# Designs tried in a protein design run: peptides against a protein of PDB entry 4GMN. Part 187

Target 1, 375 residues: chain A of PDB entry 4GMN
Amino acid sequence: RYANITLLALVTLASIGTDFQETLVKGNQGSRESPISAADEEWNGFDDADGDAMDVDQKSSSGEDQEEDYEEIDVKEDDEDDDDDSITSEMQADMERVVGADGTDDGDLEDLPTLRELIQTAVPQLIRLSNLPIDSDESLTIQSHALSALNNISWTISCLEFANGENANIHNAWYPTAKKIWRKTILPILEADSADLKLATQVTSLAWAVARVLHGETPTDGNPHRKFISLYHSSKQQAGGNSNSIEEPEDPFQGLGVKCIGVVGSLAHDPAPIEVNREVGVFLVTLLRQSNNVPPAEIVEALNQLFDIYGDEELACDKEVFWKDGFLKHLEEFLPKMRTLTKGIDKRTQPELRTRADEALLNLGRFVQYKKKHA

## One batch from the design tools (peptide; made by RFdiffusion4, then SolubleMPNN)

Design b2_p20_8_s3 (from b2_p20_8, 12 letters changed)
Fold by OpenDDE base, seed 4:
Structure b2_p20_8_s3 (fold): chain B 375 residues (1-375), chain A 20 residues (1-20)
Amino acid sequence: as target 1 above (375 residues)
Amino acid sequence: VKKGVTKRDERLKKIDELEA
C-alpha cells in the first residue's frame, strides 16, 4: 500500500516534469527551439512486465448450475479524474507565465505557485527518496523513479533562459536546490561506484541537467569530473565486450557518452578551477583526436562544450588552458575530419544528428577563425 | 564580451535558419 502510493506519487511528479517540458516546448516553439531533445527522457511508464501469471491450473470439480440472479448493482463510477486536470491547468498557467514573461518582468515565485511547490516541497522529498538505503527491489524502484522525476524537473528548469537576468527569481530559487541535488543525490551515487549502467545513466542525465544551470559553480568536491570521465571510458569498454547492447537509445544524443561529455563540459565553465577546466578540455580535445572511434553525437557535444568553455577570451581558461595547451591546433586539424564525419551522416535517417553536426561544423570553422584573429 | 562563437541563443536561431 504505502509503496504503491509512493510510486504513484513519483510517477505523478515525473509526469508533472514532462508536462512542464511539453508546455515549455509549445511555448518556446513560438520563439526558440531549445535543445529539449536531451531533456525528453520520456518517462517510460511502469513496465508492468512482471505479470508472471501463475497459471494455477486448479482443475477442480463440476458444481451445479445455480442461476443466482445477481442484481446488477449499478456502481456509479465516481469520476475522480477531475483532480488531475486541475493540477495540469495550474502547471500550464505557471509555464505560460514563465514563457510569456518578456525577460524584464522577473515575476515573483509567488506568481508561480506550482513551480514554487515543485522546487521547495517536492524536490527536497525526491532528494530524500533518491538517498534511501538500497535493501530491496522496491527501494531500487523508488530510487529510479525519484531520479527520473529529479531529472525531468532539472532538465525543464535548465531549458529556461537565465541569461541577462531573465527568470532570476526561478534561478535564485533553483540554485540552492540544484546544489543540494548535486551534494545529496549525485555525489553519493557516484561515490558508491555502482556497476549499474541504468543508475549511472540516470545520475549522469540528472548531473547534466543540474550542471547546465550551475556550470562552473557546481561543487568540485571529490573531483566529480574525473568520475564522469572514468564513467565515459568504462561505458565504452563495456559496450565493446558484452553484446548485451544496452540498446543504444534510438536518439544518439541520449547516449551515456553524450551525457558524460555534457556534464564534464558544463562543470568546466568559468569559474571552475583551472585544473578542472584543463582536465576536461584535454579530455574533450582527445575525443576529437580519436574521432574515428567516437560516435558523431559525442563529437557534436564535445565541440559545443569546447565552444562554450573557450568562446570568451577574457576568461582565465582561455590563456591558461586553451592557448597554453595548444587547443587551436587540434581544432584546426579536426576541421577536415568534421567535414567528412558530417557528410557521412544520412539526412534522411538521422536528420537531427545531421543538422546538429552541420551546425557544429559551421561553428568550428568560425571558432577557429575567431581564435586565429585573437591569437 | 566578444564571443567568437555564436551564443547558444544564436546557435538555436541558426538551427532554425538551417532547417528553413
Scores: peptide ipSAE 0.026, ipTM 0.604, DockQ to the pose 0.076
Fold by OpenDDE base, seed 3:
Structure b2_p20_8_s3 (fold): chain B 375 residues (1-375), chain A 20 residues (1-20)
Amino acid sequence: as target 1 above (375 residues)
Amino acid sequence: VKKGVTKRDERLKKIDELEA
């Protein structure tokens, strides 16, 4: 009874985190309607070539199909208005305020009571539940749901703009909590060296969401970037040996390999220690060099991380890592491979992967040209 | 800050939908 109420509360908190993200994404898309100038490209009609359709005469045999009188079972669509109004009116009002809020500098979430309660009350309990000793199937289930809820909340917050001082109140409230999730939830699970790929995927997803806000200010204690690089390699070894089709997630960007790249890339941003940046940069460039055996989604993520890490020539990592370790040459040598890889992705079967690969290829060409001008 | 000419639209990765 108490377990079921706790599980229901965890599922509800995780749903809230997802719905909050979807609402923020929709709200941010509405503001970024840059008018796509309808370039009136006159579609010059293709000429109707008259090709003679041959009249193949095949004899239809007259089988007497018996009209079985299928009684139309009038399935009353009970409009179960699943008013899955899981979003309280207070939560919706907080979401609308977050999308519209000119960042008041007061780190007091007085204007965002639901978000304040999530960060100050719910997240500390979720951290506690994610750290329970695993001694039963019930404790494992509670940990999984607590990680799911932490993931959804952390991802939602990581979707907010913080770069120009936007949402500074939310950033200031979240920052100490994000560090607590990292130190209390993520690091202990990574140190337990569990062979559980499901748990590893959950903790890596959470780690990526947290690292997307903390970047190079993510706690470096115990060299977590090396643990995620190790996890990346271990996951590749396990997938190759067990004929249990780990159902490749239908979304190629939800794979553990992509999540590992996203985490370590985020950890390597300024002001990360130069040695952390170097180890991650070498890992990412090595994936490009070994691209024949790397999933396309991981290549797309690795490229995007390299652009984000080394896109600023004023950062110490540009001189001390990018130029010093000769990364430009590896990116130039990868351009023709990336073009081949991108062209090999079917637009009909994998439209998202193709779109993201076309973007990454375009950006790779631009990035290489930029770096050559600033050499 | 001269950010390189990379246009990454930060298309938010889908959160793993809670399996209902």
Scores: peptide ipSAE 0.032, ipTM 0.583, DockQ to the pose 0.031
Fold by OpenDDE base, seed 1:
Structure b2_p20_8_s3 (fold): chain B 375 residues (1-375), chain A 20 residues (1-20)
Amino acid sequence: as target 1 above (375 residues)
Amino acid sequence: VKKGVTKRDERLKKIDELEA
């Protein structure tokens, strides 16, 4: 009985976190629809075709009015308005405020009550549930659902803009909670060294969402970047041996490899220790060098992480890693391979992958040109 | 949760800022 209520609450929290994410994605798309200038295509009028009114006069046969008393079965349509509008009006108002807010710097969420309750009340309980002793299939199910809910909430928050002090109130409220998720949920699961690829995928999922906000301020205790690099390599070895394809997610960007790259890339941002940055940078550049055996989605993510990490020349990692370890040469040598890889993706069967690869190729050209100008 | 839609546009904007 308590387990079923807990599972229902976890499913509900996971759904809410998904719906928030979808609404944030839709809201961010709507702001970039430049008004398609309605080209005044002169709708030329339909010509008045003279349809002759044939006057067919057919007569009056007097069929008897059997008033069959159709008992009006008052089917009470219980309009169960299953307004499964999973987004309450309060949640919608919070989302509208988040998209429009110039943000206060104090970490106060007084104006964001739903988000406040998610961060301050729900997340601490989800962290507790994700740390239950695993002694039954029920406890494994609870952990999986708690990780799913934490993942959805963390991903939603990671889709907010925090650059230039935007949403600083949300950032300041989330930051200590994100560190708590990392230390209490992510690290213990990574240390348990479970052969469960599903659990590894869930925790890596959550780790990426958390690390997208914490960046290089993610706790470095126990060298988590090396664990995710090890997990990346282990996942490749397992996929090569068992032809029982763990259903590669239909979305190539949902693969464990992409998630590992996203985590370690995020961990390597400033102010990460230079040796953490170097180990991650070398890993990412090595993927590009070995690209013949790397899925295109992982190459796209690895490129994007390299651009985000080494895009600022004022950062210590630019001089101490990018230039010192000769990354520009590897990126330049990869350009022709990336062109071939991108052209090999069928636009009809994989339109998203192709579009993201076309973008990453464009960005690689620009990034190489930029770095050559600033050499 | 559909992951990893890093806003295409933030990366393009950063690169455009690097080209400027």
Scores: peptide ipSAE 0.030, ipTM 0.694, DockQ to the pose 0.165; fails the geometry check
Fold by OpenDDE base, seed 2:
Structure b2_p20_8_s3 (fold): chain B 375 residues (1-375), chain A 20 residues (1-20)
Amino acid sequence: as target 1 above (375 residues)
Amino acid sequence: VKKGVTKRDERLKKIDELEA
């Protein structure tokens, strides 16, 4: 009885976290930059004030219009207004305030009561539930639901803009809680050395969401980047040996490998220790060198992480790692391989993967050119 | 800072599919 109520409450918190994300996306659609569409932003470098627009001469190949009579399947948009009654009017009002809020520097969420209760009341309980002794299938289920709820909340918050002091109140409220999730939930699970790939995937997803806000300020105690690199390699060894189809997630970007890359990439951002940055950078560049055996989605993520880590030439990691370890050569040598990889992705069967690969290829070209100008 | 793709937890998709 109490367990079922706890599970229902955890499911409800996980749903609220998803709905909150969807509401943030809808609220931000008033500002044309959805968090999804901003993953599709072309990386322009930091210094491209003088970037001559390369006239890509789109030669208009006048291919003859074969009018293939695609029968308009009249997909009746049944506007089933699924009144997903899950989004409270209070949550909507909080989201409208987040989009409109002038950056009050105070970590005070007085104007955001739902978000305040989520961070201050719900998350500390979820952290407690994720740390229960595992002595039964019920305790494992509770941990798993607590991790799912923490994942959704953390992902939702990680979609807010915190650049230039935007949402500083939310950042300041979340930051200590994010560190608590890392130290109390993520690290203990990573230390337990569980062979449970489901648990590993959940904790890695949560770790990525948390690390997307904390970046290089993520606690480095116990070298967690090495644990995620080890988990990456272990996941590849298990997939090769047992024909137990671990159902590869239908979405290529939901794979454990992509999640591991996302975590370690985020951990390597400034002000991460240069040695952490180097170990991650070498890992990412090594994936590009071994690209024939790496899933395309992992290559896309590894490239994006490399651009985000080494895009700023003013950072110590640019001189001490990127240039010193000769990463530019490896990126330049990877360009023709990336072109082949991207062209090999079927637009019809994998449209998202193709779009993100086309973008990563474009950004790789720009990044290599940028770094060559600033050499 | 690349606006990260919000990864919908596949488990929440399964919850939504079970409530539907």
Scores: peptide ipSAE 0.015, ipTM 0.551, DockQ to the pose 0.021; fails the geometry check

Design b2_p20_8_s4 (from b2_p20_8, 12 letters changed)
Fold by OpenDDE base, seed 2:
Structure b2_p20_8_s4 (fold): chain B 375 residues (1-375), chain A 20 residues (1-20)
Amino acid sequence: as target 1 above (375 residues)
Amino acid sequence: VKKGVSKRDEILAKIDELEK
């Protein structure tokens, strides 16, 4: 009985997180292209605009890690018969506020009650449920549903704009929670090294969503980038042996390989340790060199990650990794292969993959030209 | 939209079954 109620609550939270994402995407369609399409923006390089870099004094607020002893919040069953339509209306109102907030409104999370409750109340419980000892099929089911809910919430938040101080209130509320998800949910599952590809796919999807916000500030403890690179290679070995049974996801961008690339790419952004950046950069460039055996969607993701990581010449990774390890040569040598790969994708059967490959090819040409100008 | 709503309706129907 209790486990069925818990399972139902987790499925409900996962559904709410999905509906929240759908509402965000609809709200953003009025102002910006979908956050999925924001990754599809044409990389124009950095314009040589002599724009005065305002010294944003990063006041290193040494926020003391107050281990807030999360007291057992006695979940009062507030029997608020909140009609399911009310929750949807409140989520919609929160999303309308997030989309309509010009980044100047220091809208406290007080003005975003649904998002506040998702971050402050739901996520801590989902983290707890994802960490239950796996001793039964029931506990494994609970973990899977908790991971699904965390994934949907984390993906939704990762679709918000945080550049230029936009949504800073949400970022500041999410950031410690995202680190908690990483440390308490993602790392323990990665350390358990289970042969469960379903669990690996779920945790990798969650890790990507979290790493899309934390970037190079993602905790590097235990070298998680190497675990995801290992998982990438292991997934390829298993797929090669059992060609019949792993239904490759119908969407090529939902594959475990793409997710692994997305995670490690995100982990390698500044201010990631230069050795983490190097290991990831070498991995990504190696995929391009071995492209004959790599799915096109993974090549597209690997290219986008390379552009995002090495687009800025002011970053330490540009000099210490990109130029030092000779990545430009590998990218230039890959251009004719990418043209062939992209042309090989049928626009009728795989329109999305073709569009994203055409964009990645265009961006690769621009990126190579940019880097040659700035050599 | 339609798949989310359908899953939501399935969840609500299951809640209503558990409350009976």
Scores: peptide ipSAE 0.006, ipTM 0.467, DockQ to the pose 0.012
Fold by OpenDDE base, seed 3:
Structure b2_p20_8_s4 (fold): chain B 375 residues (1-375), chain A 20 residues (1-20)
Amino acid sequence: as target 1 above (375 residues)
Amino acid sequence: VKKGVSKRDEILAKIDELEK
């Protein structure tokens, strides 16, 4: 009985976290910045004013306008009043405030009572439940559901803009809680060295969501980046040995490899220790060098992480790692491989992967050109 | 235990190859 109520509460909290994410995505679709696609933003570099516009003469091939008479299929908007009873009116009001909030500098979540209770009341209980001794299938189930709820909440919060002091109240409330999730949930599970790929995927997803907010301020105690790099390489060895259909996640970007790259990339941002940055940067560049055996989605993520880490020339990691370790040469040598890889992705069968690869290829060309001007 | 150390040493060796 108590376990079933706990599981129902955990499923409900995981649902709320998903519904918040979907509502934030819908709210931000009104503003052109989809928060999930922050990685899909065209990397423009720093606007140095003297960019000679290379006129790419796109020869307009006059394709004949076949006016295919698109019969307006009058898709009856069946107003399925999907009474999505999952979102309370209070939760919806909190989401509308988060999307509409001009950053009121009040460090108190007074105007966000549901988010406040989620961070202050629910998350501490989820941390406790995720860190239970595993002695039964029931305790394992509770841990998995607690990790799922923490994941959804942490992902939702990681989709908020915190740049320039935006959402500073939410950031300030979340930051100590995110560090607590890291220290009390993520690190203990990583240290347990479980062969459970499901648990490893859950904890790595949560770690990425947390690290997307904490960046280089993520606790470096015990070198967690090395644990995720080790997990990446361990997952590749297990996948190759058991011909059990690891159901390739229908989404290539939901793979454990992508999640490991996302975590370590996020951990390497300033103000991360230069040695942490170096170890991650070399790991990422090594994936590009070994790209023939790396899934395309992992290459896309590794490129995006490299752009985010080394985009700013004023950062110590640019001089001490990027230039010192010769990363530009490796990126330039990877350009023709990336063009081949991207062209090899079928637009019909993998449209998202192709779009993300086309963007990453474009950004790689721009990034290499930018870094060559600033050499 | 032993397999994790070997991969770390392989990564560190690759770091040392990129720094040369």
Scores: peptide ipSAE 0.000, ipTM 0.372, DockQ to the pose 0.020
Fold by OpenDDE base, seed 5:
Structure b2_p20_8_s4 (fold): chain B 375 residues (1-375), chain A 20 residues (1-20)
Amino acid sequence: as target 1 above (375 residues)
Amino acid sequence: VKKGVSKRDEILAKIDELEK
């Protein structure tokens, strides 16, 4: 009885976190690209005003317009009035305030009561539930649902703009809680070294969401980046042996490999220790060198992480890692491989992967040119 | 509208029960 009530509460908290994310995405579509789309943002470099527009001579190959008569499959939208009674008017009002709020710095969520209750009341209990001793299938189910709720809440918050002091109140309220999730939920589960790839995927997804806010301020105790790199390699070894296809997630960007790259990339940002940055940077560059055996989505994510980590020349990691370890040469040598990889993705069957690969290819070209000017 | 608020209050009540 208690466990069923707990599970229902956890499912409902996970739903609330999803509903917030959807509201943020819908609200942000009007003004700024979604932070999932921020990985699709064109890396503009630094505003060097004198950038001669290289005329990319797009030879218009005149493809013959085969008018394929698409039979209108009259998909009866059964308007099941899904009474989307899930989103409270208060939750919508809180999310509209978050999207529109000039950040007051006070860390007070007085104007955001639902978000305050999620961070201050719900998340501490979810952390507690995620740390229950696993002694039954019921306790494992509770842990999985607690991790799902933490994941959805953490992803939603990681989708807020915190640049330039935006949403500083939310950032300040979330930051200590995010560190608690990391230390009390993520690290203990990673240390338990369970052969459960489902649990590992849930924890890695949560770790990415948390690390997208904490970046290089994520606790480095126990070298978590090495655990995620190890998990990446272990996941590749297991996929090769058991033909139990863990159903490659329909979305290529939801794979455990992509999530591991996203976590370690986020952990490597300044002010991360230079040794952590170096180990992650070498890992990412090594994926590019081995790209023939790496899924395209993992290459796209590894490139985006490399741009984010090494985009700023004022950071210590630029001099001490990027230039010192000769990363520019590896990126330049990867350009022709990336062009081949991107062209090999079918735009009809994998439109998102193709778009993200085209953007990452464009950004790679720009990044290499930028770094060559600043050499 | 009314069901969502009821779900939140039910969740909060359940969280408060988990603290006890």
Scores: peptide ipSAE 0.006, ipTM 0.444, DockQ to the pose 0.013
Fold by OpenDDE base, seed 4:
Structure b2_p20_8_s4 (fold): chain B 375 residues (1-375), chain A 20 residues (1-20)
Amino acid sequence: as target 1 above (375 residues)
Amino acid sequence: VKKGVSKRDEILAKIDELEK
């Protein structure tokens, strides 16, 4: 009983997170051309495991023919209009406020009651549930759903604009909670060193969503960037051996490799320690050098991360890493390879991947030109 | 007409039950 209630609550929280994301994406379609495709982790619903009804062949004995006059109880089908309006009018009003808030609305979370309750009430419980001892398939299921709900909420929040003080109220409310997710959920799971690729994918997706807001302010305790780099390499080694088709996610940007790159890239932003930035920067540049064996989506993400990390010349990482380690040369040498890679993507079969690769190629050319002027 | 408990209020009630 309690487990089913917990599961239903987690399902509903994950659904709310998705509904918020869809609403934000629909509202933001006017401003950001890049669909954050990592948002559409469709929470594949709980496949109701068809409980094999044990056919208890109870040999029913002797029927006496009592003609009980079954009064046709005219069961009025109360059309329970299951107004499966997944989005409450309050949730919709909160999303309309978040989307409609021109960056001047220093609105308190008082004006965002649903988002407030998600951050302050739901997320702390999800963190607790994600930390349950795994002693049963039920506890594993609860953890997975808690991670899914945390993922959807964290991704949704990471889609908000926080530049120039936009949504500062939401940022300020989320920031301590995001750090709590990192320290209480992400780090313990990464430290457990589980061979579970599903769990690794879920925690890495969540880590990316959290790191997209915290950036270089993400806690560096235990060198999590090295764990994600290790996970990246381990995932590539496993894919080569066991042709257990982990069904490559239909979306090439949902791959564990892309998620690992997104996490470590986000972790390497200023004010990250220069050593962390260097290790990540070298990892990303190494992917470009090895691009013949790297999925195109991972190259696109690695390029975007390199642009975001090293786009500002005033940052310490520009001088101490980008210029010192000679990254410009590697980016310039990669330009012709990127042109070939991008042209190799079929626009008919992979239109999104091709679009994002065309953009990344354009940005790479601009970035190389920028850095050459500021050399 | 029972006001349909919002999915939110149902979740919050379930969360409160998980805290007890």
Scores: peptide ipSAE 0.006, ipTM 0.440, DockQ to the pose 0.012

